Peptides against a protein of PDB entry 4KTY. Designs and how they scored, part 123

Target 1, 266 residues: chain A of PDB entry 4KTY
Amino acid sequence: YVLNDIGVIFYGEVNDIKTRSWSYGQFEDGILDTCLYVMDRAQMDLSGRGNPIKVSRVGSAMVNAKDDEGVLVGSWDNIYAYGVPPSAWTGSVDILLEYRSSENPVRYGQCWVFAGVFNTFLRCLGIPARIVTNYFSAHDNDANLQMDIFLEEDGNVNSKLTKDSVWNYHCWNEAWMTRPDLPVGFGGWQAVDSTPQENSDGMYRCGPASVQAIKHGHVCFQFDAPFVFAEVNSDLIYITAKKDGTHVVENVDATHIGKLIVTKQI

## One batch from the design tools (peptide; made by RFdiffusion4, then SolubleMPNN)

Design b2_p19_7_s4 (from b2_p19_7, 10 letters changed)
Fold by OpenDDE base, seed 4:
Structure b2_p19_7_s4 (fold): chain B 266 residues (1-266), chain A 19 residues (1-19)
Amino acid sequence: as target 1 above (266 residues)
Amino acid sequence: SKVEIKEIDGKPVPMQYEP
């Protein structure tokens, strides 16, 4: 999880799982220096740089460009005129080196690119890390632990009534660390996500959230456990928006979200 | 919801999209 410089990222659909290679390159020249530079840009205190909890949280924020001129600018609108299309990246090295040289956010990334770069960052700093792909990954925008899907009276989806969404797949990272800030048993793998999805206490970041806590429904533990829980275990709530402004719950699907979580063993 | 964990190796990545 630390020594491998090439990995596999899973993507596609739950019924058509696909894979791509990703070069992490955590040992290549300039990469460690870039990771240190990232922490410098975050104005991270030196005393905190040895704490994987702080490092992973800072990394989560800094791998995306939002808030802090971090590494990657996300784009999901198929407009990549001012950079590299997310699909064109094959590894973290070029991205990180470009960031270091230009001192400006690199364009563009999507979830697997964020996860790839973040994985390099973590591994480079000696934090065991892996990429995780969740198929039918929920994006809970209103922190209600459910995905609200609004339907018109004709049965068509009204996407304007909610900001909740479901990704066909989403990639994030798990980082291995102790969690002395949590009760015993909630160390180990921690979910961290650098894809800018939701604001977490003032910044677009996510985690570290204890995977064990999430698995057992403990969403009260820092950081961002409710959001991560929702990504993998939200109920889909189908709501008909009537002309009179009333909402009627038509259906609840508790099986759609988080059908498959895939990671590489090494 | 049910969560399944599997481990597998790679090919080209499509763009992420919302279904």
Scores: peptide ipSAE 0.022, ipTM 0.517, DockQ to the pose 0.119; fails the geometry check
Fold by OpenDDE base, seed 3:
Structure b2_p19_7_s4 (fold): chain B 266 residues (1-266), chain A 19 residues (1-19)
Amino acid sequence: as target 1 above (266 residues)
Amino acid sequence: SKVEIKEIDGKPVPMQYEP
């Protein structure tokens, strides 16, 4: 999980799983320097750079451009007029080297690009890391551990009221580390996500969240456990917004989110 | 190449991510 410089990222649909090759290139010339530069841009103290908890959290913030002029600008509008389409990237090296050279955020990324670059960052710094793909991944916008889907009386989604969303798939990272800040047993794989989804204590970042904690429903453990839990295990709440302004819960689906989570086993 | 598959029971809804 540190030495492999080429990987596979899973994407597509739960019933049509696809794979793409991704070159991490953590040993390529200039990549380590760029990772150090990223931490410098984050103004990370030297004392923190040896702590995988701090490093992974900073990395989750800095791999996205939001807040801090980090590495990648996300785009989902299918225009991509001022950069490279997310699908055109084949690895992390060109992205990181462009960032280092231009000292400006690189356009554009989506979840697998963020995850790919973040995986390089983690591995480059000696943190074992892998990419995971969650099919039917929830994006809880209001931190209530459920997906509130508002429907018009005709059954169509009310986009004004519906803030939460579901990705057909989403990629993020798991990083291996001890968690002395958590109770015994919650070390190991930690979910970290650099795709800008929600603000976490003032920055678009996510994790590290203990995978073991999430599996056992311990959402009170730092960092961002409720959000990660919701990504894989939120209920869909279908609410009809009536013309008179009243809301009625029509259905609850506890089986839709997190149908399949896949990762490459090395 | 081995893949680790974690399956959780669920039903599909149509909001999609760009491939």
Scores: peptide ipSAE 0.024, ipTM 0.615, DockQ to the pose 0.234; fails the geometry check
Fold by OpenDDE base, seed 1:
Structure b2_p19_7_s4 (fold): chain B 266 residues (1-266), chain A 19 residues (1-19)
Amino acid sequence: as target 1 above (266 residues)
Amino acid sequence: SKVEIKEIDGKPVPMQYEP
């Protein structure tokens, strides 16, 4: 999880799983320097750079361009006229070297690109890391641990009222570390996500969230456990909005989200 | 490296409730 510089990222659909190769290149010339530069741009104190909790959280923020002119600009409009389409990237090296050279965010990324670059960052700094793909991944944007799907009377989704969304797949990272800030047993794999999805205490970042805590429903543990929990285990709440402003729950689906979570074992 | 690849990007899943 540290020494391997070539990986596989899972994507596609739950019933049609696909894989792509990704070159992490954490040992390539200039990559370590770029990772240090990223931490410099984050104004990270030297004392914190040895703490994987702080490093992974800073990396989560800095791999995306939001808030801090970080590495990657996200785009999902299928145009990508002012940069490189996310699907054209095959590894982290070109992205990181462009960022270091230009000192400007690189266009463009989507979840697997963010995860690929973030994986390089973590591994380069000696943090064991892997990419995780979640199929039917929820994006809860109102922090209520459920997906509120508003329906018209005909059963179609009301896109104006429905703020929450479900990705066909989403990629993020897990980083291995001890968590002395948490109770015993909640170290190990920590979910971290550099795809800019939600604000976490003032900036677009996510984690580290204890995977063990998530599995056992301990959403009160820092950082961002409620959001990660919702990604993998939220219920879909189908709601009909009435003209009088009342809401009627039509159905609850507890099986749709998090159909499959995949990561490379080695 | 950069290559010309047309693949399915991450996207929102179309949803509909049919009672």
Scores: peptide ipSAE 0.031, ipTM 0.584, DockQ to the pose 0.054
Fold by OpenDDE base, seed 5:
Formats: sequence, C-alpha cells, structure tokens
Structure b2_p19_7_s4 (fold): chain B 266 residues (1-266), chain A 19 residues (1-19)
Amino acid sequence: as target 1 above (266 residues)
Amino acid sequence: SKVEIKEIDGKPVPMQYEP
C-alpha cells in the first residue's frame, strides 16, 4: 500500500464495472518535494507533519483547490477549455509537478483524479493508502444521513428543492493509521476524501473517518463520519412537496445507496 | 430511480471491498 506506484481505479456503473490504470509515482523525482510544498502551502506546523491524522486531513483539503489554492480544480460540466480534461490524466506525477512549478491549482480533476493524486500524497509521506470506489454513492448536503428527493405532485423530481444527489460511482481514499484520539479498536483504515463535496468545519475536506466506526454505526467519531456513513448507507426518502407547502413521504428506499464498494487488493 | 445520477464511462472488472 506504500510501495506500489501503479494502480487500478474502478469506475463506471454497478452493472458495468470499469477499470482505469493510474500511475501514482510516489518515488519519482520531485514528488516528495511537492508533497512537502503542499504542506507548506497549507501552513502546516512541522510538529504536525509526523501525525497521519493531521496529514491526511490537511491532504484532503489541499488536494482540492477550494479554500486554499490547493492542487486540483474540479470540473463536471464537460467544459475544460482552460486546462486538461479529467479523463486525459494517466497519473499523479504530471499534476503534482505542474502544481509545484506553476504554484497554481491544476485544471481539471474529477473524483478518480482527486483520489489518484491524494493516494500519491499519502503514500509519498509513508501513509498506507488505497483508493475505494463506491457505486451509487450518496452526496448528503444537509448532514441528515438520508437522501431527500423532493417530488412535484406529478411525481417528477423538483430540482430546486432536491439538493442531495447520487453519484453512479465515487472514488475516495482509505489511509491506514492508529487513532489515539478515538477509543481502542477504531484505528486501521480511515476514509479520507479530497473531492470537494461538502464543507467540513470551514473547509472542503473529509476525514479521517474510522472505517470500523462507520461499519458499526458510530457516526459521532471525528472526522466527518456522518458524511461518509451517508455515502454508503443513506436511505432514499421520496417526498412530495404539495402546493400548500406540506411535505408527504411517498417512499423510502433503503437498498439503493452503496450497491457495491470496491478496492484493489495489494 | 428518480434520483439524478452523475455519469462517466470506462472498461469493466469487479472486486470486493475489504476493510
């Protein structure tokens, strides 16, 4: 999980799973220097750089450009005129070296690009890390652990009221570390995500969230456990918004989200 | 599903999640 510099990222759909090769290149020239530079740009104290909890949290913030002029600018609108289309990237090295050279955010990324670069960052700093793909991944934007799907009276989705969304797939990272800040047994793999999805205590970042905690429903454990839990386990709540302003729950689907979670075995 | 699904395409191989 640290020494492997080439990986496979899963994507596509649950009924048509796809793979993409990705070169992490954590040992290539200039990459360690760039990772240190990223932490410098984050103004991270030297004393914190040996703590994988702090490093992974800072990394989740800095791999995306939001808030702090971090590494990657996300784009999902199929307009990539001022940079490289997300699908054109084949690895982390060119992205990180461009960031180091230009000292400006690199355009553009989507979830697997964020996950790829973040994986390089973690591995480069000696943190065991892997990429995880979740099919039918929920994006809960109001931290209520459910997907609120608002419907018009005719049954069509009300796009104005519906803020929550579901990715056909989403990629994030798991980083291995001890968690002395949590009760015994909640170390090991921690979910971290650098794709800018939601604000976490003032910044677009996510994790580290204990995988064991999430597995056992302990969403109160730092960091961002409710969000990660929702990504894999949210119920879909279909709500009809009536003209009189009342809301009626039409249906609850507890099986749609998190149909399949995949990671490469190393 | 009536939920909006964000999509992008590639080539297939399935693996099981192991924590």
Scores: peptide ipSAE 0.023, ipTM 0.540, DockQ to the pose 0.059; fails the geometry check

Design b2_p19_8_s1 (from b2_p19_8, 5 letters changed)
Fold by OpenDDE base, seed 5:
Structure b2_p19_8_s1 (fold): chain B 266 residues (1-266), chain A 19 residues (1-19)
Amino acid sequence: as target 1 above (266 residues)
Amino acid sequence: EYEVLGTNSDFAKLPRKLP
């Protein structure tokens, strides 16, 4: 999880899983220096740079450009005129070296690009890390652990009222570390995500969230456990918004989200 | 070739707040 510099990222649909090769290149010239530079840009104290909890949290913030002029600018509108289309990237090295050289955010990324670069960052700093893909990944934007899908009276989705969304797939990272800040048993794999999705106490970052905590519903455990829990285990709540302003729950689907979570087999 | 880390049924279900 540290030494392998070539990886595979899974994407596509749950019933049509696709693979994308990704070169992490954590040992290539300039990459470690760039990772250190990233932490410098984050103004991270030297004393914290040996703490994987702090490093992974800072990394989740800095791999995206939001808030702090971090590494990657996300774009999902299929307009990439001022940079490189996300699908054109084949690895982390060019992105990180461009960031180091230009000292400006690199355009553009989507989830697998963020995950790829973040994986390089983690592995480069000696943190065992892997990329995971969640099919039917929820984006809960109001921290209620539900996917609130609002329907018109005719049954069509009310896109104006429906703020929560479901990705056909989403990629993030798991980093291996002890969690002395948590109860015994909640170390090991920690979910961290650099794709800018939600604000976490002041900036777009996510994790580390204990995978064990998520699996057992301990959403009170730092960091961002509610959001990660929602990504993999939100209930879909179909709500009809009546013209009189009342809301009627039409259906609840507790099986749709997090249908399949995969990683590269070792 | 992939490793399955989990499915929906592997996660604890929490009480939900309905609108």
Scores: peptide ipSAE 0.512, ipTM 0.899, DockQ to the pose 0.909
Fold by OpenDDE base, seed 1:
Structure b2_p19_8_s1 (fold): chain B 266 residues (1-266), chain A 19 residues (1-19)
Amino acid sequence: as target 1 above (266 residues)
Amino acid sequence: EYEVLGTNSDFAKLPRKLP
């Protein structure tokens, strides 16, 4: 989780799982320096740089360009005219070195690119980390711990009534650390995500969220437990929007989200 | 080749948001 510089990222569909090789390159020349530079750009106090909780949270913010001119610009429009298509990247090294050289965000990334770069960042700084892929990953945009699907009276989906969505797959990271800020038993793997999805206390970042807390429904535990919980375990709520403005729950599907969560086998 | 960390149900490729 620290020493391996080559990885595999799972993507595709739950019934057609695909693998993508990714070179983390945490030992390559200039990479550690770049990770330190990232923390410098974040204006992270030296006293916090030894705290994996703070480091992983800062990393989740800085690997994306939002808010702070971080490493990667996300794009999902399938154009990518002003940079490199996300699928063209094969590892973290070129991205990080470009960032260090240009001192400007690198274009472009999607979830596996963010996760790959973030994994390098964590491992460079001695934090055990792995990439996790969640198939049917919910994006709860309104912080209600459910995936709202609005239907017209005729049964057709109305995508305009909610910003909630489900990714066919989404990649994020888990980082291993103690959590003295949480009750006993909630250390270990912590979910962290650098893909800019939702605002967390003023910045696009996510985690560390205790995996154990998520598994046991402790959504009140910092950081961003509700969002991560929703990603893996939100119910699909099918709501009919009536012409009179009323909403009626037609169905609930508790089995759709988080169909399969995987990581590279050790 | 993968370790299952969790499971729940249904299908899709490149990251895409399902309606």
Scores: peptide ipSAE 0.466, ipTM 0.801, DockQ to the pose 0.265; fails the geometry check
Fold by OpenDDE base, seed 2:
Structure b2_p19_8_s1 (fold): chain B 266 residues (1-266), chain A 19 residues (1-19)
Amino acid sequence: as target 1 above (266 residues)
Amino acid sequence: EYEVLGTNSDFAKLPRKLP
């Protein structure tokens, strides 16, 4: 169990790694009560609140505002006119206390903000958790475990056809728990992500996905293993869309995605 | 400092369906 209330989040580029201090504040007054309030807003049954699988999945959904008026509104438009720009946050405490006080989603967050708040949530509820950063993180839009990059015949990317994307970096969380719902050996660290990226069975949520399952290619193991697998291990498939409607694979890059996954050293 | 949890080479490669 990680007892540090101040952490470091890694971001930037893989060849120019940057650090950001983040105050989790899991022991600050009102924070645990706010985490319980979050589960109340999710209408989570009391019987499930002792199950880290259910708690982490609910937290994944509720830390983002989508679907359920959760904690944080994501924004990537570089305007942020009606709230706090994501880069201005320095910790979870102000965000969580504002949410509890206003009972409305807090503006605005990006991946490290979501990960920071989610880390506080997990730790408050007794779930060991850490933030991880994946450099060259894929966003698979159609769950086919690959990045389909469509090119015009002149070699330029066709942005209309290309639905998949790659983040220079992306932050999410790993939570430590047993997985009695999975075969032996797939407990331990579980990937969970509160940044709203894809719909998972009706909600913008992700995980828990067994890190061991992902590493060994067991993408059928709940929850959201295909998406997490793609984030760290999808191939880039460069496809030329011909004028006649046919697709030609021009190149395959199996080394680009998931180039480096890091966390704060203990 | 950071701890490396993995790289691309640490993950199993699965058969891919080309479009």
Scores: peptide ipSAE 0.500, ipTM 0.894, DockQ to the pose 0.895
Fold by OpenDDE base, seed 4:
Structure b2_p19_8_s1 (fold): chain B 266 residues (1-266), chain A 19 residues (1-19)
Amino acid sequence: as target 1 above (266 residues)
Amino acid sequence: EYEVLGTNSDFAKLPRKLP
């Protein structure tokens, strides 16, 4: 199924799961050349281009425009004046070909667009890949593996006290590869994410993070395991911010984040 | 159809951050 040029991306709400068709087009004319161009723009050594670990990490960085003038500019503010609304894209081909032609980042994407383009990139380069949707996906901004939710004394949420947030859904990719850089048993599916969320050692990128490592809580394993772990399994920490500046933990919810993680069935 | 890789619930159509 990873060889299919058309896929399905799941989105919406956990109680109202929706599907979106996405044309990957990894076999269409110009797409492979564009993927090679992407790696050229990343100044990736030729010797590393055969290593799926390096390729997926570079792809994670380059599919987003941040840091390196990569493929897609993200926008979440409903202002799409200088490009295409994320919802208007139906596949990767137009995006990648535009990038190759213009040699400038393409506007605009959100998570499923990033995931779609990244999936094409991976598959085009011979890396088995799939798109994964995580419902109630946490964005841990302070690397504490928690989702901090601050409450006013009146019980209202104060969103200004933390940069942590929860996506109703978030899409990323899993790429299949061996991980000789990790202990045995942590190869296979690796989480990689091109949606710019957090800085990872100098660039907006994420992964590859061993899915097995994440499942077993091995957050010390490269790359970005803590962040991916938090996305799927962070605890919600409800904190009341008192007027005197003290913080009181009111509640902890360990079941909210990562309520449902899905991919297209084979 | 979908294959479940994990579990927990969500909110809204387009990606949005919950408060």
Scores: peptide ipSAE 0.432, ipTM 0.784, DockQ to the pose 0.261; fails the geometry check

Design b2_p19_8_s2 (from b2_p19_8, 6 letters changed)
Fold by OpenDDE base, seed 2:
Structure b2_p19_8_s2 (fold): chain B 266 residues (1-266), chain A 19 residues (1-19)
Amino acid sequence: as target 1 above (266 residues)
Amino acid sequence: DYEVLGTNADFAKLPRKLP
């Protein structure tokens, strides 16, 4: 399974699931060297390069261009005038080789592109990895583990006050590793995400967050457990902002977020 | 074909602070 160089990424809507093929190409010429180059650009100490916890965290930062001139520039504006549209990519190889050759961030990516490239990176470095898709994926902007949707008094969404958002789908990665830094039982699959969504202690990165920890509500476990928890399990809180400045909770939806989390079956 | 890794119901519910 983890040795497959061609994968499938799920996207679309929860009730209209779509698939796209993705060539990881972890065994292609120059790809491993490029992954090592990525760690060099991150100025990662040699002592940490054998630690999947550190490697996956660095990878989550470096696969996106933010902060550190990493691999991919994200864009969601539907223009993509100065690069390749995210939908035009079919695999990781061209992206990684372009990055290695140009030594500049590659334009452009969205979540599945980030996940695809990150999957290649992890697999190249001997970390078992897979891409997962979460339908109705929350983006908690203030780390309160809930989606605050502010409404005008007329019932329309107040986009100015509403900082949180929900993706119809979002792709990230799970990496398999032990977690000696966590209590027993929280190793195994770890959520890691290279799509730049939130700042994590100074960088746009995410994870590794123990999937078991998230499932059991241990949001205090490093790294970025609150954010990942919110992505899959935050409640939607509909709040009316009154003219007098008070907030009134109109409704709570505890079932909307994390409707379906899928991966390619073995 | 896909493997279902989980749904909302598979995750622990935590106490929430409402405004």
Scores: peptide ipSAE 0.499, ipTM 0.896, DockQ to the pose 0.891
Fold by OpenDDE base, seed 5:
Formats: structure tokens, C-alpha cells, sequence
Structure b2_p19_8_s2 (fold): chain B 266 residues (1-266), chain A 19 residues (1-19)
């Protein structure tokens, strides 16, 4: 989880899993320096750079460009005229070296690119890390642990009212660390995500969230446990918006989100 | 090849407020 510099990222559909090769290159020239530079840009104190909790949280913020002119600019509109299409990247090295050289955010990334670069960052700094793919991954926008799907009276989705969304797949990272800030038993794998999805106490970042905490429903444990919990275990709530402004719950599906979570087999 | 880390069934279900 630290030494491997080539990996596989899973994507596609739950019933048609696809693979993408990704070169992490954490040992290549200039990469460690770039990771240190990233932490410098984050104005991270030297005393915190040895703490994987702080490092992974800062990394989740800095791998995306939002808020702090971090590494990658996300784009999902299929317009990539001012940079490199996300699908064209084959590894982290070119991205990180470009960032170091230009000192400006690199365009463009999507979830697997963010996860790939973040994985390099973590491994480069000695934090065991892996990329995980969640099929039917929820994006909870209002922190209620639900996917509120609003329907018109005719049964069609009301896109205006429906703010929550579900990715066919989403990639993020798990980092291995102790969690002395949490109760005993909640160390180990921690979910961290650099794809800019939600604001977390002032910045687009996510984690570290204890995987054990998430599995057992301890959403009160820092950091961002409610959001990560929602990604893998939100209930779908189908709500009909009536013409009179009232809402009627039509159905609840507790099995749809987090259909499959996978990582590269070691 | 991939390793399955979990499925929906592996996660705790919490009481949730319906809208």
C-alpha cells in the first residue's frame, strides 16, 4: 500500500466493472518535493506534517483546486478546452510535476484522477493508501443521510427540487492510520476524498472518516462521517411534490446506495 | 481482479427522519 507505484482503478457500472491503469509514481524524481510543496501551499505547520490525520485532511483539501488553488480542477461538463481531458491522464506524475512547475491548478480531473493523485500524495508521505470505488455512490447535499428524490405528480423526477444525486460510481481513498482522537477500535482504514463534493467546515475536503465507524453507524465521529456514511448507505426517499406544495413520501429504498465497494486485490 | 470491501448490507441502518 506504500511501495506499489502502479495501480488499477475500477469504474463503469456495477454490472459491468471496468479497469483503468494508473501510475502513482510516488518514488519518481520531484514527486516528494511536490508533495511537500503542496503542504507548503496549504500553510501546514511542520509539526503537523508527521500526523497522518492532519496530512490526509489537508491532502483532501489541496488535491482539489477549490478554496486554496490546490492541485486539480474538476470538470464534469465534457468541455476541456483549456486543459487535459480527465480521461487522458495515465498517472499522477505529470499532474503533480505540472502543478509544481506552474504553481497553478492543473486542468482537469474527475473522481479517479483526484483519487489517483491523492493516492500518490498519501503514499509518498508514507501513509498506506488505496483507491476504492463505490458503485451507486450518493451525494448528500443537505446532510440528512438521505437521497431525497422529488417527483412530479406524473412520476417524473423534479430536477429543480432534487438536489441530491447518485453517481453510477465514485472513487475515493482509504488511508491507514491510528485514530487517537477517536475511541479505541476506530483506527485502521480511514476514508478520505479529494474530489470536491461538499464543504466541510469551510473547505471542500472530506475525511479522514473511520471506515469502522461508518460501518457501524457512528456518524458523530470526525471527520465528515455523515457525508461518507451517506455515500455508501443513504436511503432513497421518493417524494411526490403536490401542486398544493405538500410532500408525500411514495417509497423508501434502503438497499440501492453502496451496492458494491471494491479495491484492487493485493 | 478486485476485492470486495463491502456492500449495502454490510452497513448499519440508522433511524432516519422522513421529509
Amino acid sequence: as target 1 above (266 residues)
Amino acid sequence: DYEVLGTNADFAKLPRKLP
Scores: peptide ipSAE 0.508, ipTM 0.900, DockQ to the pose 0.895
Fold by OpenDDE base, seed 4:
Structure b2_p19_8_s2 (fold): chain B 266 residues (1-266), chain A 19 residues (1-19)
Amino acid sequence: as target 1 above (266 residues)
Amino acid sequence: DYEVLGTNADFAKLPRKLP
């Protein structure tokens, strides 16, 4: 299935799952060359290009435009005046070829677009990869492995007190590789994410994070395990912000985040 | 058709991004 050039991406709501076809086009003319170009732009040493750990990490950085003039510019504000709306893309080919031709970041993407392009990148370079969708995906912005939700005394959400947020859905990739840099048993599927969410040691990138590590709570394992863990398993902490500036925990919901994680069935 | 890789209990419908 990882060799298919056409895929399905799940999105929407957990109770109203939607599907979107995506053409990966990893075998199309110019796509592999573009992937190599991406690694060139990243100034990736030739010696590292055969290492899926390094490649996937570089890919996670380069598929987004932040830091390094990578492939895609994200936009979530419904302003797409200087490019293509994320929803208009149907596959990776046009995006990658435009990037190669223009040598400038392509506008615009959101999570499924990032995931689609990243999937192509990985597959082009011989790394088995799939797209996964996490419904109620947390974005932990302060690295505390919880999702803080602040409430006013009247019960209304105060979004100004935290940068934490929850996506109704979020797409990222899993790449199959061995992890000799980790203890035995933590190879296999690795979460990698090119959607720019958090800074990871100086760049907007994420992964590879061992799925097995995440499942077993080994957040100390490189790379970005805490963030990925939080995406799928953060507790919602409802905090009332008192007028005097004190915070009171009103409720904890351990069941909300990571409601459903899915991928295309084989 | 999808393969379930993980699940959790449902809460409530949220907007696109919360908060």
Scores: peptide ipSAE 0.441, ipTM 0.818, DockQ to the pose 0.269; fails the geometry check
Fold by OpenDDE base, seed 1:
Structure b2_p19_8_s2 (fold): chain B 266 residues (1-266), chain A 19 residues (1-19)
Amino acid sequence: as target 1 above (266 residues)
Amino acid sequence: DYEVLGTNADFAKLPRKLP
């Protein structure tokens, strides 16, 4: 999880899983220096740079360009006119070196690109890390731990009534660390995500969230456990929006979200 | 050649948000 510089990222559909090779390149010239530069740009105190909790959280924020002129600009509009299409990247090295050279955010990334670069960042700094892919990944935008699907009275979906959405797949990272800030048993793998999805205490970042905490429903444990929980275990709530403004729950699907979570087998 | 870390039901392609 630290020494491998080539990886595989899973994507596609749950019933048609695809693989993408990714070169992490954590040992390539200039990459470690760039990772240190990222922490410098974040104005991270030296005292915190040895703490994987702080490092992973800062990395989560800095791998995306939002808030802090971080590494990657996300784009999902399928145009990508002012940079490199996300699918054109094959590894972290070119991205990180461009960032270091230009001192400006690199265009463009999507989840697997963010996860790839973030994985390099973590591994460079000695934090065991892996990329995980969640098929049918929920994006809970209103922090209610459910996916709200609004239906018109005629049964058609009204996408304007909620910002909740489901990714066919989403990639993020898990980082291995102890969590002395949590009760015993909640160390180990921690979910961290640099794809800018939601604001977390003032910045677009996510984690570290204890995987064990998520599995056992401890959503009160820092950081961002509710969001990660929702990504993997939200119920789909089908709500009919009546013309009079009332909402009626028509159905609940507890089996749709987080249908398959995978990582590269070691 | 993947390790399953968890499971639940399906939809596919490059990352897309499904309404």
Scores: peptide ipSAE 0.467, ipTM 0.807, DockQ to the pose 0.264; fails the geometry check

